# Designs tried in a protein design run: peptides against a protein of PDB entry 7UQJ. Part 347

Target 1, 160 residues: chain A of PDB entry 7UQJ
Amino acid sequence: PELYQNFNITPPRGVLFHGPPGTGKTLMARALAASCSSDERKITFFMRKGADILSKWVGEAERQLRLLFEEAKKHQPSIIFFDEIDGLAPVRSSKQEQIHASIVSTLLALMDGMDNRGQVIVIGATNRPDAVDPALRRPGRFDREFYFPLPDVKARFKIL

## One batch from the design tools (peptide; made by RFdiffusion4, then SolubleMPNN)

Design b2_p29_4_s4 (from b2_p29_4, 13 letters changed)
Fold by OpenDDE base, seed 5:
Structure b2_p29_4_s4 (fold): chain B 160 residues (1-160), chain C 160 residues (1-160), chain D 160 residues (1-160), chain A 29 residues (1-29)
Amino acid sequence: as target 1 above (160 residues)
Amino acid sequence: as target 1 above (160 residues)
Amino acid sequence: as target 1 above (160 residues)
Amino acid sequence: DLEELLKKLEEERQKKEKEEYEKKKKEEE
């Protein structure tokens, strides 16, 4: 948030961290949540696992998403991190269209409804960006994608 | 791995990364795999998700674990990273004792069967260390535990 | 770097990774560098230890910083990682004000001189964020801070 | 050695996260 203010950049509403499992998406999201807080500016980090929102809140997933975004707005500046977001908003397969469609639609609406002035950043992490509904990957949503490759030994030699 | 050789430390058979989701357990495991690979010494990183071993390999989970450890031994020095290991080896609840007991027993046997000379390190990541079978947390198995705290919320919003 | 391009974010000039020693600041910086490198887009990772820049390059530290930033710009997209940056840019104590002031001033100027289009990210890691000159922690410099909390030592010695 | 530095930084990270977790776990108990 502060960085985006300093750069006069409209903070992206959503950031998709994607890459093989264990490439540090969640750590980065966390590290991003830690780095954006200063002593003067505490950032609230909300974390939800996509599958947990579906499984723990069967029938209440939309309400829980709304509450999460409301809490995030209330505690702004805030980061909402969806770990395994492909579990929350899978690409529509023919069999379970309605429930996933409503959750995706709710998440879309919540991301679209974020004021450009809102100090709420949404980070989705997925191992399967192609398993995330393309509607979430559009401008104004998870319009920014971060690839977390396997730290290849070759890329590591650049690091070491 | 390289470090253990450099330190004449008997590489631990297993390391449990635990802490809240998104604290970077998986990233750390990968970055460890990264840092342990030099030009002279490539480390093979095997990653499995605990739940995936159970779900993708229903009835073959034990065989897949054996194959994984065999591959890891074949490609040593190697790191086996189990993401969400609590999904693979949950604490024995009365209802599903046999299947979990066999997978846990297989993992225990595989970890116990790793020669102290084997350049195979097993990293388990969990958000719930208490949900991991205590037998896995004993000496010679996941006998070293790494907490991954929530990186402080205060420092993080600056990067996004 | 790729990450920032995908975001149309002006890459932060600097990110301060802070947290107790061994919190994986360096590991994260490495994992970031690795994660930002794809097969199509290699990121060059430059690592310098803050104390090494002071100690190895007595009287040339400023030149070495300039060269480092020039190399990073030449090899963009690139990450400059300063490990132990508090060793390079300590908070002004009365005794050694001039030498540290010049190195800090050089680093400030180099960070300020990075084009907003430059695919150079500077990551500073410190165990003591309060020991880093506040001028480096201002917007357009290390304006993003990441706290790296400490995981258990006993288990890390196994992975390394 | 960058590897040694990463390792040392990784070791010290693992120390205090455990200390913090053990501390938080003790505070939650």
Scores: peptide ipSAE 0.000, ipTM 0.335, DockQ to the pose 0.132; fails the geometry check

Design b2_p29_5_s1 (from b2_p29_5, 21 letters changed)
Fold by OpenDDE base, seed 4:
Structure b2_p29_5_s1 (fold): chain B 160 residues (1-160), chain C 160 residues (1-160), chain D 160 residues (1-160), chain A 29 residues (1-29)
Amino acid sequence: as target 1 above (160 residues)
Amino acid sequence: as target 1 above (160 residues)
Amino acid sequence: as target 1 above (160 residues)
Amino acid sequence: EEEEREEEAKKKQEEVNEKLYKETLEELR
């Protein structure tokens, strides 16, 4: 926090982990939560899967998102990890437009409503960053992106 | 091979990765494939998700498994990674018994039919190892198990 | 290289396996070596135990490490597996400071001296990742970490 | 020159990522 304040840099509220399935996005998010937890300061880690919020909470997804963010704020410092965030906030191109649009709107509002002084970090993971609504990838939301390449590509890249 | 032969140990044909979601099971399997791939020797990495085989290949799952194993054998050395293998081979307790039983039987036969000299490794990943049919966890199948903990548990184990 | 160069990320030369004893770290490293080995291209697997390098090679540990890395380079593609790497590179807190410091310095230099194009992978396994010198866990060294938990913790996480 | 090399490296990285994404999508198909 203080370091970002000193540079007049708005601390990123959201981090997008993107890359092919099984490249370690979820592992990294969890490893971050663990590495940031000390005996003196436990970070509360909240994990949700995008498709689970849609499937388990049909018609209640917005409320569940609100409750999740309130709980994360109450238990700060905290990390909210959305796995498969493209399942929660798909690009506005599919005929399931109204449900997805309301969920995206709620997530945008919740990310925008996080005070810059809050100790809540949101991590989104996706296998398809282009399937994530570009509105989520703007400054003050998921404004940092980390790519997780396939290890075969990592191996191939060691060879070139 | 020779080292395992010298110990009268049947080389494990399958490795079960188990642990909570997002503990890096899939990342590890891919990192394995990558670390095993060199310029002169690419390991072919086959990835399938248990639920996808059931949902995309309704009534063809056994055929798709056979094709996958034949392709893996053709492109050896190879890794077959089954993510969410509990979705492919759930314990025989659900009314979808016939479809799951046939798929499990096919997977068992394919794992048993891999010659010990073949360079095909099968990795199963599950969040629920007790939801995996115990027949898959026997010698000559998924007879090695690796766990992937939550990083909070990782951080706590560093302190002990 | 290209992907890692493009991110200014030194490609990982080392992977740290950490977790309680008996969680399969050594088994995974061996399974890696076996899966990487084909009839056309054998991966040479070098295994050393950290405590063995100190106890068997009192005053020769640095030389043995150099010879090990040269042999691994000569027989590439290769995996160097250090089991109980905390026994080889303990955190600089004990009165055996000079011997451990020299060994750590040698291991650091050897890991830094591996060309990014070399087909030598180093795997370190430890039960106590906090007992491993943090200098080994930096980019270009053991910059990837994988954890292996106890099975009993696995069973408990299924109940939540 | 360093900024231009960083922009070319970024552009090459985007092309590699896009090519990898397309190849991965084709292999998933």
Scores: peptide ipSAE 0.000, ipTM 0.281, DockQ to the pose 0.033
Fold by OpenDDE base, seed 1:
Formats: C-alpha cells, sequence, structure tokens
Structure b2_p29_5_s1 (fold): chain B 160 residues (1-160), chain C 160 residues (1-160), chain D 160 residues (1-160), chain A 29 residues (1-29)
C-alpha cells in the first residue's frame, strides 16, 4: 500500500506466487495473511487447493468458487489463497476443454467482478506458471507475479 | 559431482530420496541443484510431481516423460526431480496394471537409455520406497537411496 | 505417554491437528513420533496421505486401512499419521456418499476397535477440520484437537 | 457516512496490502 499509494498504483487483485515446490509459496501466503491480521484487524484467510475444487466438487466447482468469493467479500478484509492453482485452471488443452473451461471462466468472472475497492486479495500459488491459463495472468487478475527462487544453498542450510 | 570426479565413480543416474514427508527430500533435491549450479555452470532443474504426470497427461504421460528427458538432455547438465515418484510408478497391483505398466515401462526405458556420459541426474523423492516399483530401484536406475530420517528432536526444535 | 501415565489419563486414541497448511502439522506429528521414540523404545511411525488411500487404492482402501492398523498394532508402540485426513474422510456430501461411506465406516470401526491399552496413537492432520466427518471427531476417535495457528511473524522469521 | 466507511475500508485494505507487499518483499529478499 505505501508503495502503491506512493505510486498511485491500484493494489493487485491477484498475486501469483510461482516457483519450484518447497520454496515457501504456501508458507508466504500464510505469513502474509498472519502479518496482515493485527489484533485490531483480523484478515479472514480462505484457502483452497486447486485440485480439491475440481475433484471434491465435481459439477459444483463453479458454485463452490462463487460461494468462496461471496464469503470472502462478506468477511473483508480477506485473502483467498489458491494453492496449486494450476490444478484448478490449467492451460486449455483440447482433451480437457469442456470441464475446465467452465471453472476457469467462472474464476475469471469472479476476479473481474471484484470491485477495485473490495478488500479481497487473491493469491494463487503454482509450481508451473506456464501451466496456468494465460487469461488468469492478465491485468486485473493475477497481474503481479512473484518468483520464489530456490533459496541459495546458504539460505537452505539455515532452514535445515 | 566433485566427489564423483575425485573417485572416478560414474555418477549415479538415479537417486531415490526416501523418508517420511516433511523431512526435506524436495528441499534437499533443490539444494543439490542449487549447489551444483555455479556461476560458470548452471544446472537446469526439471521438476515433475509423479501424480501430475498421471493425472494431467492422461494418455500422453509417456510422451510427456519422453519430452522431459529430451529437454533435460538438451540442457545438460540437468537434474530431473520427480517428487512423489510413488505416484508415477506404484508397485504393480493387479487392478491398475494396464495404465501404470506403460508409464513405468517408459520411465524404465528412459532411465536405461541415458548415456553414461550424459550429465542428467534423476532424483526421485518418495515417502514410501516400498510403493516404488522395484524395477526402478535396480542398478543403472535409482540405484542409490538416501534415507531422510526425521530430524532428531533437537534438530527439529531448531527448525521450529 | 509420561504425562498421561502420571495423570492416569487414558492416552487419546486420536489427535486431530488442524490449522492452515504449512503451520507444521506434519512436522509436529513427526516430532512427536521422534520425541516419543527413545533409544530404548522406538515408536514405529506409519504415515498415509488421506487422498492417496482413496485414489491409489480404489476398491482396496478399506483393506489397506485394516492392514495399516494391524501393522501398527503389531509394531506397538506406534503412531499412525494421516496427512490430509479430510481427503480420506470428507463430510458426507450426497454425490460421493457410496464410495466414501465405506472407507469412513472402516476408519471409524478401526478407531473404535483399538484397545484402550494399545500403544497405537492415531494423528490426523487437516487444513479443514470442518471438512472432516464429525463422526471422526467424537470421543474415542479424534477427540483431542490441536489448532496450529500461523506462527506469529516473529516465530516465522526464526524458522526462515 | 457511507463515503467515510468506504474510505476507511479503503485505507484499511491499503494497510493490509502494504503489509502483504512488505512481507512478500522481505521474504523474497
Amino acid sequence: as target 1 above (160 residues)
Amino acid sequence: as target 1 above (160 residues)
Amino acid sequence: as target 1 above (160 residues)
Amino acid sequence: EEEEREEEAKKKQEEVNEKLYKETLEELR
């Protein structure tokens, strides 16, 4: 915000955390949620795994996404974290077009339908940014991307 | 690398990291990739999740494995890391024989087809070494195994 | 153990670790396993991922659960850790009732069938306690729940 | 009152996004 306020940049609606697995993307999304929740202001943290929305909610995934965004909007300020978002919105390949197209279209519509003034941040974490539908990576959606590099050997030996 | 060069030992084609989840297998594979990449010699790190190859590439998993090994061969020196490799190559049980047999056979053939002179290392990580097809654990494949024990209570209280 | 022995409290058969992902539930379950294993008394640690039991063992999941509990009973003292237990025993939704009902019923029966004197502890980890079948959260099953809050920013900067 | 609540809500989201951004930058560093 200060940096966004200082530069008159609208805060990103969606942040894509990408990088190799075990680089702390899910950890980061959680620290962000925890750090942003003060005693005075609890941020409501919603977490869904991309594959879970598809597998557990077969034929209701769209409805569950809508309900999630409605609940997040009701409990502002809120963070919606999609772990493994490439499992939810893979790049459209011809063999999976029909089932994924509707869910991706719903997620796109939900991200587009967020008022710029809404206190809902969407974080997507993926190990494969190129496996995420490019439509999600456009301005007004996941328009900011953070690469999580492998911690340098020295940083990693500090975590171990 | 240096240790293998110093001892004139042919680097193992495949290393199996096994041990309980959260013991740092994926972490170690990545540290090895980072440590082996110097400024002068970047190692290309390829990562795939075993279950993703099966689920996302239904009927193309074999082709995607071949492409992965070709790409790794093109970008030598390289590491192919299979996280949750037991999801890719489960021990052949009678009920799943047909679909898994072809993918396992392809992975075996790809590991066998690596020239000894190729700078491609394959790392498999599993929480269940006994769930990995024994054919993958033979010489010339995943012939070195590293057990990742739970960090001793003292080591774990240092990470917590 | 010692704390439960000292207070004449029957050790809980099941402990549910719940909290957001990356809060160290799987880590804690493993520390407990490691801490309870002394040189004199190794605790056997069994780990299964809830989704793996359903997906890898289609039509044998019940048998695999029974075998797991028998093996844990044979290797007492033991810990059975179910990671992502909400993947194994989701709250009964109408569309998945038939396949999940049998596995959930088997897990319930196995937890109920544990002798109070058996040195088998079952730990379930979930990110969504409300997605776990309430029948598992009853007395004599997962009757103790531990919330894993996000480590405070200060605690997280100590782990990073 | 609605505009003040929207401005307070906006300031409040800005503080959240700031903390989020600062921490994301700190963890990326």
Scores: peptide ipSAE 0.000, ipTM 0.221, DockQ to the pose 0.026; fails the geometry check
Fold by OpenDDE base, seed 2:
Structure b2_p29_5_s1 (fold): chain B 160 residues (1-160), chain C 160 residues (1-160), chain D 160 residues (1-160), chain A 29 residues (1-29)
Amino acid sequence: as target 1 above (160 residues)
Amino acid sequence: as target 1 above (160 residues)
Amino acid sequence: as target 1 above (160 residues)
Amino acid sequence: EEEEREEEAKKKQEEVNEKLYKETLEELR
């Protein structure tokens, strides 16, 4: 949204944060929501955990995703953060096939349905980018990927 | 570096992170270094705490700053993060005057000596932006400021 | 409250986040506050830094703690986060004895005075768990401890 | 020494995470 508008750049509909667990992906997404909120412009942050959407909303996960995106659009500028998105949108070839396929298709449709001028940013965090459905990683969805490396052992030696 | 290159923006030489303690300023700086590192392009991260530079390097703080900037240039694209930069570069009008004045002048000269094409980003974090020497907050130094509000203010603004 | 109610678990009155600086303790506490805030149930966060309470409120630290706990109770469900709690409640045997002893006793009394049904969670963060008064680490106070290992150690433990 | 190396590497990861947020914010600008 205005973040990208200030730079005349089409905002990515989605950003994938990936890297080993404990690299601060979730923490970064929250920090992002934090500093994008100026006194003049408050960004609404929505957080969902992929596994929680599947476990808490058995049979309603698609509806909950739709409601989340509608609410995010209503409260724009907004950020939707999916923690552990591999739990929400696993690769279609995994044996938990049928329930996940519908949820993935719903998430794809919701991301595709966002106007590029919409002030909604979607952030997905995963420890396993290869476990995320490749359809989510296409242009106009999670088309930007940010790797969260472990702090290099070389970083340790440069504080000494 | 590439972050700003993708946006055709002149990277600020320095970015000031400010906000109350525990706003995640330090964690944010690390998450930035982490996400900007792709498999193809590793960003080298350098971290120093302002108070530690003064306390550990009594009489060598200027030399340690020079070495840090040289190492960052050698390992570009790189990120230098100064945590609690108000401890390194306090306002010159405070009674602890003489040692701080030389360190501040060295930091100013190092930031001014960075070519705008250099792949070195400097981040200063402080809980007290008003305690940072105003000379550091000028264009070509810490010319961008990011306020990290308390989660309560963010939570309250999502509550309203 | 509801977090623990959903599991029929008595909420800890306090949780100690400990581990080296830069592990994201403060940012995790903020993250927790933000994830526990649903649209239906807004959690009020309260943040204080231990050293700031002592330095800003010379002679009124006990009163400021009481006001903080009263405000947290008024705005329940709420989270009180003490960053650098070792600065607020150092071990009683350390030579800075008299001022700290009264503040520690006040914090202990405030934590003991919380009804277990109260929707107030207290999170203390420290880099030095052994520098925190052991009286705070007893059952009914900070009776749960969460170690924040270095990202490297977290990575090692999750890669194993 | 291991605890200090752990404190320092945590302090390095928090700094990387904080900078990642600003650069991601600046990339998000």
Scores: peptide ipSAE 0.000, ipTM 0.207, DockQ to the pose 0.042; fails the geometry check

Design b2_p29_5_s1 (from b2_p29_5, 21 letters changed)
Fold by OpenDDE base, seed 5:
Structure b2_p29_5_s1 (fold): chain B 160 residues (1-160), chain C 160 residues (1-160), chain D 160 residues (1-160), chain A 29 residues (1-29)
Amino acid sequence: as target 1 above (160 residues)
Amino acid sequence: as target 1 above (160 residues)
Amino acid sequence: as target 1 above (160 residues)
Amino acid sequence: EEEEREEEAKKKQEEVNEKLYKETLEELR
C-alpha cells in the first residue's frame, strides 16, 4: 500500500501469472496468500478454476463471480486466485460469443468496480497468456504479468 | 535404479501426487524430471492433462494413450506426468460407464504391461485421490501416494 | 514472535529448509517473509545465494555477511534467507579449510551474536542438509529443520 | 549470441518478476 502511494501509482488490482504448465503459478499464489497472512492480518484466500466456473456454474457463472467478489470484499484483506483463467475468459471467438462475453464482461466490471483502496487482489494463472481476453490485461485489471519459467537447473537454483 | 535393486522391491510403476490445489504437485513432477536429468542421462518428460485426453482425443483417447506410452518407452528413461488424472480416470459412475471404462482399462493395461525393467515412471497428480478409480491405486500401478500439504498458517506457526 | 513469547521458548535464530531440489524451499521462505509482513509490521526480506557469497564476494565474504546482518538488524523485523546455504557453509574439508572455516566462523558468530529479542530470523535452504557444517545445526543457530519432501526420495532413486 | 540473448532476456524477466513479486507483496501489506 504505502509504496504505491509514495509513487502515485495505482496499485494493480490484478496480477497475471503465466508460464509453462507446472511452473508453480498456483503454488506461488498460495504462497503469496499465506505470506500476506499475519496473526494481525489474516488474508482470506479464494481459489476458483476458470473451467470450473464455466462448467459447474453454467447459467449462474455471473452470480457466482459477484458472490465471490462480495465474499472477498467481506473477508478483506483477500486474494482471489483464478487458476486456469484462460478457461474462464478465453479470447472472444465468434462461435461462443454470448456466454463468454457475459462472463468476461462481469469479471471486467468486478475488477473495474474494486475501489483503489480495496484489500482484494485478484491473481489469474494461465499457461497461455495470449488465450486470455486482452480486455482483462488492461490497466486497472490484470495489468501486471509474471512469467514463471520452467524449472531448469538454473531456475531450480532460483526457486531453491 | 540402484536403490531399488538393493531392496529387491518392485519399483512402483506409478506415483500419485495428491493434495489441495496449488500445493506444487505439477511443479514437483517437473522438478523431479529436471533433477533426474543429467548430461549423461536426459529424462524425457511427457505431460498430459487428464481432461485434455478426454476432450481433445474424443474417440482416439486409447490410441493416444498407447502412443504416449510407446513414445515414453522409445525415449526412456522417461516420466509420464498426468496432471489432473482424476479427469482421465474418474471413479466409475453408471452414467459414463463405457467410454471412461475403456480409457481406464487402457491405462490399466498400459501400466500393467510396463516391464519391471522399464525406465518409464508414471506420475499422476490430483486434488482428489478418492476420485481416482481404485483400480489405478493397486500394486503395480499408482501404488505410491504422496500428499502435498498446504503451506498453511500452522506450518508458519511451527517455523516462526 | 508472540507465539514464542507466550511459550517462553527462545525463538529459533535459524531455520534450515532442506529437501530435494525444486521442493519449494525458496518459495516457502519468500512466502514466510511475505506472511510475516503486516501493515504494522513490515518484514524486510534479504535473499542471498550461498554460492554467490563465495564467488561474488571472494575476499569480502565475511564483510558482506556482517553488512547483511547489520542491515537486517537495522531493518528489523527482518528475514535473511540463504538459498543454497551448503554453498556458503560446506562441511569442513581439509583442502579448503581456511576460507570456508572463516566464512563459517563469521556466520556462526553472527548467529550467536543475535540477541534472543532480535527480530531477525535466518532461513537457510539446502538440498543437502548433511553438506552443511554441523556447527550451524546446533541450538541457537539453525536449530529447527524443515524437510520439504519430494514425492518419494525413493521414487526419485527409481527414476535416477 | 542467441544463448546470451536468451540468458539476458531470462535475467531481465526474472528481475521483472522479482520486482513485481515484491510490489505485489507490498500491495498485500
Scores: peptide ipSAE 0.000, ipTM 0.323, DockQ to the pose 0.083; fails the geometry check

